# Ledger of designs, part 210: peptides against a protein of PDB entry 6IDX

Target 1, 380 residues: chain A of PDB entry 6IDX
Amino acid sequence: KELAKLSADVTFATEFINMDGIIVLTRLVESGTKLLSHYSEMLAFTLTAFLELMDHGIVSWDMVSITFIKQIAGYVSQPMVDVSILQRSLAILESMVLNSQSLYQKIAEEITVGQLISHLQVSNQEIQTYAIALINALFLKAPEDKRQDMANAFAQKHLRSIILNHVIRGNRPIKTEMAHQLYVLQVLTFNLLEERMMTKMDPNDQAQRDIIFELRRIAFDAESDPSNAPGSGTEKRKAMYTKDYKMLGFTNHINPAMDFTQTPPGMLALDNMLYLAKVHQDTYIRIVLENSSREDKHECPFGRSAIELTKMLCEILQVGELPNEGRNDYHPMFFTHDRAFEELFGICIQLLNKTWKEMRATAEDFNKVMQVVREQITRA

## One batch from the design tools (peptide; made by RFdiffusion4, then SolubleMPNN)

Design b2_p21_6_s2 (from b2_p21_6, 14 letters changed)
Fold by OpenDDE base, seed 2:
Structure b2_p21_6_s2 (fold): chain B 380 residues (1-380), chain A 21 residues (1-21)
Amino acid sequence: as target 1 above (380 residues)
Amino acid sequence: SASVEGEIKRLKERRKKVSSL
């Protein structure tokens, strides 16, 4: 206890480290010797002193042994551990992950996100915060190949459901630190959209062109008997599709694939449009047909709007940017939906279409509508 | 990265609040 208190002093810490005192503390943890009276209390103070000493930055985190890492990971993975030991063990693991890429690799082998989920189900918000912070540290330090696996683990309905039910919908106010950790988790997950946002459509890729054709089919052929596939000449069919792509509000009516060559938002806009068309088909058809039947120049160009909205959402969500240490703003929707970005797009495209109507906008007002919609989204 | 350094700083601040209890 006195050692833990004194370890906060830099003068004491320097002298204690010079006396190899930190090595003695690590060996106490490594030994696992439960034979001592008040072992749990002694261990909690040992871990506190270790953390306070390491906070001075005099000793590299890489000095810790694999045995030490295994003992600390053991305290986190065991179902029966003292809360004081668990908290300090989570903080040590987070510190190791953040400060050392070599320790990250070792820790990522010893602990799973699944083990950390158990610490989210507790009524202690401090433990929940340390558990999410460790998940975020692992995500932040993960190599690109493993980030998708962590995202898939987060895409597991279980982790989101637990965060939603035990943290967000908990019977207590969310503290600022927990709100920050939820923000970090959101940012790190939305950053996985960067690949699609920066993927240009290949206008020669038939599979990608077939997706655009499917958008047309869902909008205009949903009532047509498949028997009347017009076997009529290729030119009439191309001219028909050009008219349909104009009604869909693409900028390039001849080759809509060209509208998706701009990055950002690249293919991510097409993904959003396809999701809307398949999952919210009635909303999609309504938006397209309401604007395709207007001859009054007040048509909202869906294709152009969807592309520019996707780009705007990427800018608002800061897709590709690392988490900011000062922010704590998170969207509960991120924890309620499997496809939260696409669902947000589906809400925002309806808002855009409504705002366009309310403004009685024309194609010349497009940028002005987008500015109003941006303000509406950022205030919500 | 600045983000990692920020999280390290926040972790240190978070720990100080708990060790005082």
Scores: peptide ipSAE 0.500, ipTM 0.907, DockQ to the pose 0.823
Fold by OpenDDE base, seed 1:
Structure b2_p21_6_s2 (fold): chain B 380 residues (1-380), chain A 21 residues (1-21)
Amino acid sequence: as target 1 above (380 residues)
Amino acid sequence: SASVEGEIKRLKERRKKVSSL
């Protein structure tokens, strides 16, 4: 207890480290020996002293043995550990992950996100915060090839539902630190969209063209038996499709694939349109047909609007940007849906279509409508 | 990265608040 207090002093820490004192503390943890009276209390003070000593930055985190890591990971993985030991063990693991790539690799082998989920199902918001912070640290330090695996662990309905039910909808107000950790988790999750956001459509890829054709089919052929496609010559079909792509509101109504060659938002805009068309088909058809039947120049160009809205959402969510230490703004909706970005797009495209009608906008007002929609999204 | 350094700083600040309880 006294050592833990004195370890906060830099002069004491320097002298204690010079006397190999930190090595003695690490060996006490490594031994795992529960034979001492008051072992839990002694261990909690040992872990406190270790953290305070390491905070001075005199000793490299890389001095930590694999046996020490395994003991600390063991305290996080055991169901019946004192809250005081658990909290300090989570903080040590987070510190190790953040400060050392070599320690990240070792820790990522010893613990899973699944084991950390159990620490979210508690009433103690501090434990919940340290558990999410460790998940976030593991995500931040993950190499690019493993980020998708971490993402798949987040895309697990389980982690999302646990955060929603036990943290966001908990009986306690969300503290600023928990709000920051939820923000970090959200940013890291949406950064996985960066690849799709920066992927250009290949106008020569038939599979990608077939997606655009499917958008047309869902909008205009939903009532037509596919058997009754009249055998009208290839030229009449091309001319019909050009009209349909104009009614869909593509900028390049001759070759809509060209609208997806700009990055951002690249293929991510097409993913959002396809999700809307398949999951919210009635909403998609309504938006397209309400604008396709207008001859009054007040048509909202769906294709152009969907692309620019996807780009705007990427800008608002800072897709591709690393988390900022000062921010704590998270959206609860991102924890309610499996496909949270696509669902947000589906809400925002309806808002855009409504705002366009209310403003009696024309194609010349497009940027003004987008600015009003941006203000509406950022205030919600 | 600046984000990692920020999280290290926040972790240190978070721990100071807990050690006072």
Scores: peptide ipSAE 0.499, ipTM 0.907, DockQ to the pose 0.807
Fold by OpenDDE base, seed 5:
Structure b2_p21_6_s2 (fold): chain B 380 residues (1-380), chain A 21 residues (1-21)
Amino acid sequence: as target 1 above (380 residues)
Amino acid sequence: SASVEGEIKRLKERRKKVSSL
């Protein structure tokens, strides 16, 4: 206890480290000797002193043994560990992950996100914060190949549901640090959209062209009287599709695939459009048909609007940017939906369509409508 | 990474608040 207090002093820490004192503390953890009277209290103070000593930055985190890592990971994975030990163990793991890529690799083998989920189901917000912070640290330090796996683990309805029910909807105000960790988790998850955002459509890929054709089918074949016989020649069919792509509001109504060659938002815009068309079909059909039936210059170009809105949402959400240490703004919707980005797009495209009507906008007003919509989204 | 350095700093500040309890 006294050592843990003194270890916060840099002068004491320097002298104690020079006397190999930190090595003694690490060996106490490594030994796992539960036979000592007051072991839990002694261990809690040992871990405190270790953290305070390491915080001076005099000793590299790489000095810790694999045995030490396994003991600390063991305190996090074992049921019924003392809360004081658990908290310090989570903080040590987070510190190791953040400070060392080599320690990250070792810890990622010893601990799973699934084991950390149990620490989110508790009424202790500090434990919850340290558990999310460790998940975030693991996610930040993950190589690109493993980021998708971590995101899939986060996309597990279970982790989101637990955060929503036990953290966000908890009977307690969210502290600033928890809000930051929720922000970090949101940013890291939205960064997985970067690949799709930077993926250009290949106009020669038939499968991608079939998605655009499916958007046309969902919008127009659902209401088209079966009496329009499929028997008009290939040229009339091409001319019909060109008309349909114009009614869908594509910029390139001859070859809509060209609208998705710009990155950002690339294929991510097509993913959002397809999601809207399949999951919110009535909303999609309504938006398209309300604009396709207009003979006035006040048509809202859905295809163009969807692309530019997707780009705008990527900019607002800072897709591809690393989390900022000073921010704590998170969207609760991110934790309520499995496909939160696509659902946000579906809300925002309706807002855009409404705003376009209210402004009595024309194609020349497009950028002005987008600016108003941006202000509406960023104030919500 | 500036993000990682920021999180290290926040972690240190978070621990100092707990050590004062």
Scores: peptide ipSAE 0.499, ipTM 0.907, DockQ to the pose 0.807
Fold by OpenDDE base, seed 3:
Structure b2_p21_6_s2 (fold): chain B 380 residues (1-380), chain A 21 residues (1-21)
Amino acid sequence: as target 1 above (380 residues)
Amino acid sequence: SASVEGEIKRLKERRKKVSSL
């Protein structure tokens, strides 16, 4: 206890480290000798002193052994550990992950997000905060190839549902630190959209062109019996599709693929349009047909609007930006839906279509409508 | 990265508040 208190002083810490004192503390953890009287209290003070000493930055985190890592991970994975040991063990793992890429790799092999979920199902908001902070540290330090796997583990309805039910809908006010960790988790998850946002459509890729054709099919052919394929020549068919792509509100109604070559939002806009068309088909068809049947200059161009809205949502959500230490603002919708970005797009495209009608907008008013919609989204 | 350094700093500050209680 006195060692843990004195370890906060830099002069004492320097002298104690020079006497190999930190090596003695690590060996006490590595030994795992549960047979000692007051072992749990002694271990809690040992872990406190270790953390306070390491916080001075005099010793590299890479000095720790694999045996030490396994013992600390063992305290986090065991269901019947003292809360004081658990909290300090989570803080040590978070510190290791943040300070060292080599320790991140070793820890990512020893612990899973699934093991950390059990620490979210508790009434102690401090334990919940340390568990989410460790998940966020693992996510933040993950290489790009593993970042999608971490997101898939988060997109597992289980982790999201546990955070929603035990953290957000908990019987306690969300503290500033928990709100920050929820913000960090949101930012890291939305940053996975950056790849799609920066992916240009290839106009020669047939699979990508087939998605645009599917958007046309869902809008205009969904009620037509596939048996009535009009046997009219290839040229009449191409001219017919050009009309359909104009009614869909593409800027390049001759070659709609060209509208997705601009990054941002690239292919992410097409992903949102396809999600809307498949998951919210009635809403999609309604929006398209309400604007395609207008002979007046007040048609809302769906294709153009979907692209610019996707770009605007990426700007509002700061897609590709790293988490800021000072922020604590998170969207509850992120925890209510598996496809929260696409669902937000589906709400916002309806808002855009409504706002366009209310303003009696024309194609010249497009930027004014988008500005009004931006203000509506940022105030909600 | 500045974000990682920020989270390290925030973790240290979070722990100090618990040790003062």
Scores: peptide ipSAE 0.498, ipTM 0.906, DockQ to the pose 0.752

Design b2_p21_6_s3 (from b2_p21_6, 14 letters changed)
Fold by OpenDDE base, seed 2:
Structure b2_p21_6_s3 (fold): chain B 380 residues (1-380), chain A 21 residues (1-21)
Amino acid sequence: as target 1 above (380 residues)
Amino acid sequence: SEAIQAQIKRLIKRNKKESSK
């Protein structure tokens, strides 16, 4: 206890480390000797002193033995551990993962996300916070292949459901530390959109062109009497599609694929449009047809708007950026739906369309509408 | 374990003597 208190002092820490004091603490953990009276209390103070000493950055985390790592991981994976030991063990593992890629690899072999989820099902918010912090650390340090697997495991309704029900909808106020960890988890998950955001459409890829054609089909052919069968000559068909792509609000009416060659938002904008068209078909059709039937120059160009909105959402959500310290702003909606970004897009595109109408905007007002929409999204 | 505790107590006592000089 006295050691744990003194270990917060840099002067004491330096001298204690110089006397091999930290090695003595690691050996105490490694020994696992439950034979001492008040072992749990002594171990909790030992782990506190170890953390406080390591937080000075004087000693590399790579100094720890495999036996030490296994003991700490054992305190997290075993069901009957003292809460005080568990909390400090989670914090030690987080610090190990963040500070050493070699320790990350060893810890990722000893601990599963499933074991960490069990620590979210508790009434202790500090345990929950350190459990999410360790999940975030593992997610941040995971290689790309494992990061997608962790994201898929996060998309597994279980982790999100547990966070939603036991953390966000808990009977207690969310502390700043927990809000920060929820923010970090959100940022790390939205960073998986970066690949699609930076993927340019290939105008020669027929499969990608077929998606644009499907957007047209959903908007216009679902209501067209089958008597207007596309049996008109190839030129009339091309002219028809050019008109339809104009009504969809693409900038390039002849080859809409060119609108998706800009990165950001690249193919992510097309993914959002397709999601809206398939999952929220009535909303999609309404937005397209309300604007395609106007001849008053107050048409909201859906295609252009969807692309620029996707880009704006990526900027607001800081897609591809690392989490910032001190940020604690998270969207609860992210924990309610698997495709939260596409759902956010679907809400925001309706907001954009409404704002466009309210402003009586023309194509010249496009940037002003986007600015107003940005302010509305950022204030919500 | 008693040896480790005795070592920790010795280290703390040494540091307290060094910080008091």
Scores: peptide ipSAE 0.000, ipTM 0.360, DockQ to the pose 0.029
Fold by OpenDDE base, seed 4:
Structure b2_p21_6_s3 (fold): chain B 380 residues (1-380), chain A 21 residues (1-21)
Amino acid sequence: as target 1 above (380 residues)
Amino acid sequence: SEAIQAQIKRLIKRNKKESSK
């Protein structure tokens, strides 16, 4: 106990480390010897002292053995471990993951996110915080392939539901530390959009062009009586599509694929448009047709608006930026839906369309409308 | 505007109810 308290002092820590004291602590954990009276209390203080000593940055985290890692992981995965041991074990694992890629690999083999989810279902907010912190550390340090898998697991209704019900909607006020961890988790999850945000459309990719064609089909052919089969002439079809792409509000009416070559938002804008068209089809059709039927120059260009809104949302959500330690602002909506970004887009595109109408905007007012919409989103 | 914020909040709340079904 006294050692754990003194280990917070850098002068004491330096002297204790110089005496190989940290090696003694690691060996105590590695031994796993339950034979000592008050083992759990001694272990809790040992782990505290170990953390405090390591926090000085004097000793590399890579000094720990695989046996040590397995013992600490064992305290997190075993049922009925003392809460004090569990808390410190989660913190040690977090620090190991954050400070060493080699330790991350070893830890990722010993523990699963599923095991950490069990610690979110407890009433102890400190345990919940350290469990999310460790999930965040694993997510941050994961290679891109494993990060996507973790996000898919997170995108499963279960984990989000647990966070939503046991953390966000818990009977306790969310502490600053928990709010920060929820923010970090949000940022790390939105950063998975970066790839799509930075992916340029290939105008020659037929599969990508077929998505744009599907947007046209959903908007214009879904309500059309099959009797208006597009007239047989190839030239009439090209002229028809150019008109349709103009009505969709693309900047390039001849080749809308060119509008998605700008990064950001690249293909992410097309993903949002397709999601809106498939999942919220009535909303999509309404927005497109309401503006496509206008001859008064007050049409809101859907395609251009969707692209610029996607870019704006990426900027507001700081997609591609690392989590900032000073920030604790998270969007509870993120925990309520599997495709929260696309749903946010679907809300914001309706807001944009409404704001455009209210302002009686023309194409010349586009940037002004976008600025007003930005202010509306950032203040909401 | 407060009205737009209230509308966004209502839409978010509606989506929250639909996702819970």
Scores: peptide ipSAE 0.000, ipTM 0.326, DockQ to the pose 0.019
Fold by OpenDDE base, seed 5:
Structure b2_p21_6_s3 (fold): chain B 380 residues (1-380), chain A 21 residues (1-21)
Amino acid sequence: as target 1 above (380 residues)
Amino acid sequence: SEAIQAQIKRLIKRNKKESSK
């Protein structure tokens, strides 16, 4: 207890470390000997002292043994561990993962995200905070392939559901530390969009061109009486598609694929448009047809608007940026849906279309409308 | 405008209700 208190002092820490004090603490954990009276209390103070000593940055985290890692991971994976030991063990694992890629690899073999999710199903917010912090550390330090697997897995859907139900919708105020960890998890989740945001459309890829054609089909062929099948002329068909792509509000009416060659937002804009068209078909058709039927030059160009809105959302969400230690602003909406970014896009494109109408905007006002929409999104 | 913020909040709240069904 006294050691744990004194370990926060840098002068004491330096002297204690010079006396091999950390090695003594690590050996006490490594021994795993539960036979001592008051073992749990002694271990909790030992782990506190270890954390406080390591937080001075005097000793490398790589000094810890595999036996130490296994003992700490054991305290997190075992169902009947003292809450005080569990809390400190989660914090130690987080620090190990953050400070050493070698320790990350070893820890990722000993624990699963599924085991950490169990620590979110508790009434203790501190345990929940450290469990999310460790999940965030594992997610941050994971190789690209494993990060994508963590994001796509049933574990991530379950994680979002558990966070929503047990943390965000809990009967207690969210503390600053928890709000920060929810922010970090949000940022790390949105960084998975970076690949698609930086992927240029290949105008020669037929599968990508078929998506643009599907957007046209959903908007215009779903309401067309089958009797108006356009006559067999290839030129008339190309001219018809150019008109349809103009009505969809693409900048390049002849080859809409060219609108998706700019990165950011690249293919991510096309993904959002396709999601809106398939999942929110009535909303998509309404937005397109309300603007395509206008002859007053007050049409909102859907295709251009969708691309620039996707880019704006990436900028607002800081896609591709690392989490900032000083931030705690998270959006509960991003924990409510698996496709939360696409759902946000679907909300914001409706807002954009409304704002365009309210401003009586023309194509020349496009940047002004986008600025007003940015202010509306950032204040919501 | 407060009206547009209120609309965004209503849309977010609607999606939150639909995702909770």
Scores: peptide ipSAE 0.000, ipTM 0.330, DockQ to the pose 0.020
Fold by OpenDDE base, seed 3:
Structure b2_p21_6_s3 (fold): chain B 380 residues (1-380), chain A 21 residues (1-21)
Amino acid sequence: as target 1 above (380 residues)
Amino acid sequence: SEAIQAQIKRLIKRNKKESSK
């Protein structure tokens, strides 16, 4: 207890480290010897002293043995561990993962996100915070291939559901530390969109062109009686599609694929449009047809608006940025739905379309409308 | 913002009511 308190002092820590004091503490953990009176309390103070000493950055985290890692991981994976030991063990594992890629690899073999989920189902917000912090550390340090595996829809659904039910909808106010970890998890989740945000459309990719054609089909052919088979003329068909792409509000009416070559938002805008068209078809058709029937220059260009809105949402959500230690602003909505970004897009595109009408905007007012919509989204 | 969060909460509540039908 006294050692744990003194270990916070840099002068004491330096002298104790120079006396190989950390090695003695690691050996105490490695021994696992439950034969000592007050073992749990002694171990909790040993782990506290170890953390406080390591936080000075004097000793590399790579000094720890595989036996030490397994022992600490054992305290997290076992169902009947003292709360004080569990809390410190989670914090040690977080620090190990954050400070060493070699330790990350070893810890990722010993612990699963599924085991950490059990520590979210408790009433102790501190344990919940350290469990999310360790999940965030594992997500942050995971290579891209393993990050996608951790992002498996079931694990994400289950994790989000548990966070929503046991943390966000808990009967306790969320502390600053928990709010920060929820923010970090949100940022790391949105960073999975970065690849699509930075993916340029290939105008020669037939599968990507077929998505744009599907957007046209859903908007215009779903209501058309099958009896007007457009006559066999290739030129009439090309001219017809150019008109349809104009009505969809693409900037390039001849080749809408060119509108998705700009990164950001690249293909992510097309993904959002396709999601809206398939999942919220009535809303999509209504927005498109309501603007396609206007000849008064007050039409809201859906295609252009969807692209610029996707870009703006990526900027607001800081997609591709690392989490900032000073931030604790998280959006509970992103824990409520698997496709929360696409659902947010679907709400914001309706808000944009409404704001466009209220402002009686023309194509020249586009940037002003986007600025008003940005303010509405950031204040909401 | 609270308004967008409230709108999303309403949408999610609607989708949960439709999936429970």
Scores: peptide ipSAE 0.006, ipTM 0.325, DockQ to the pose 0.018; fails the geometry check

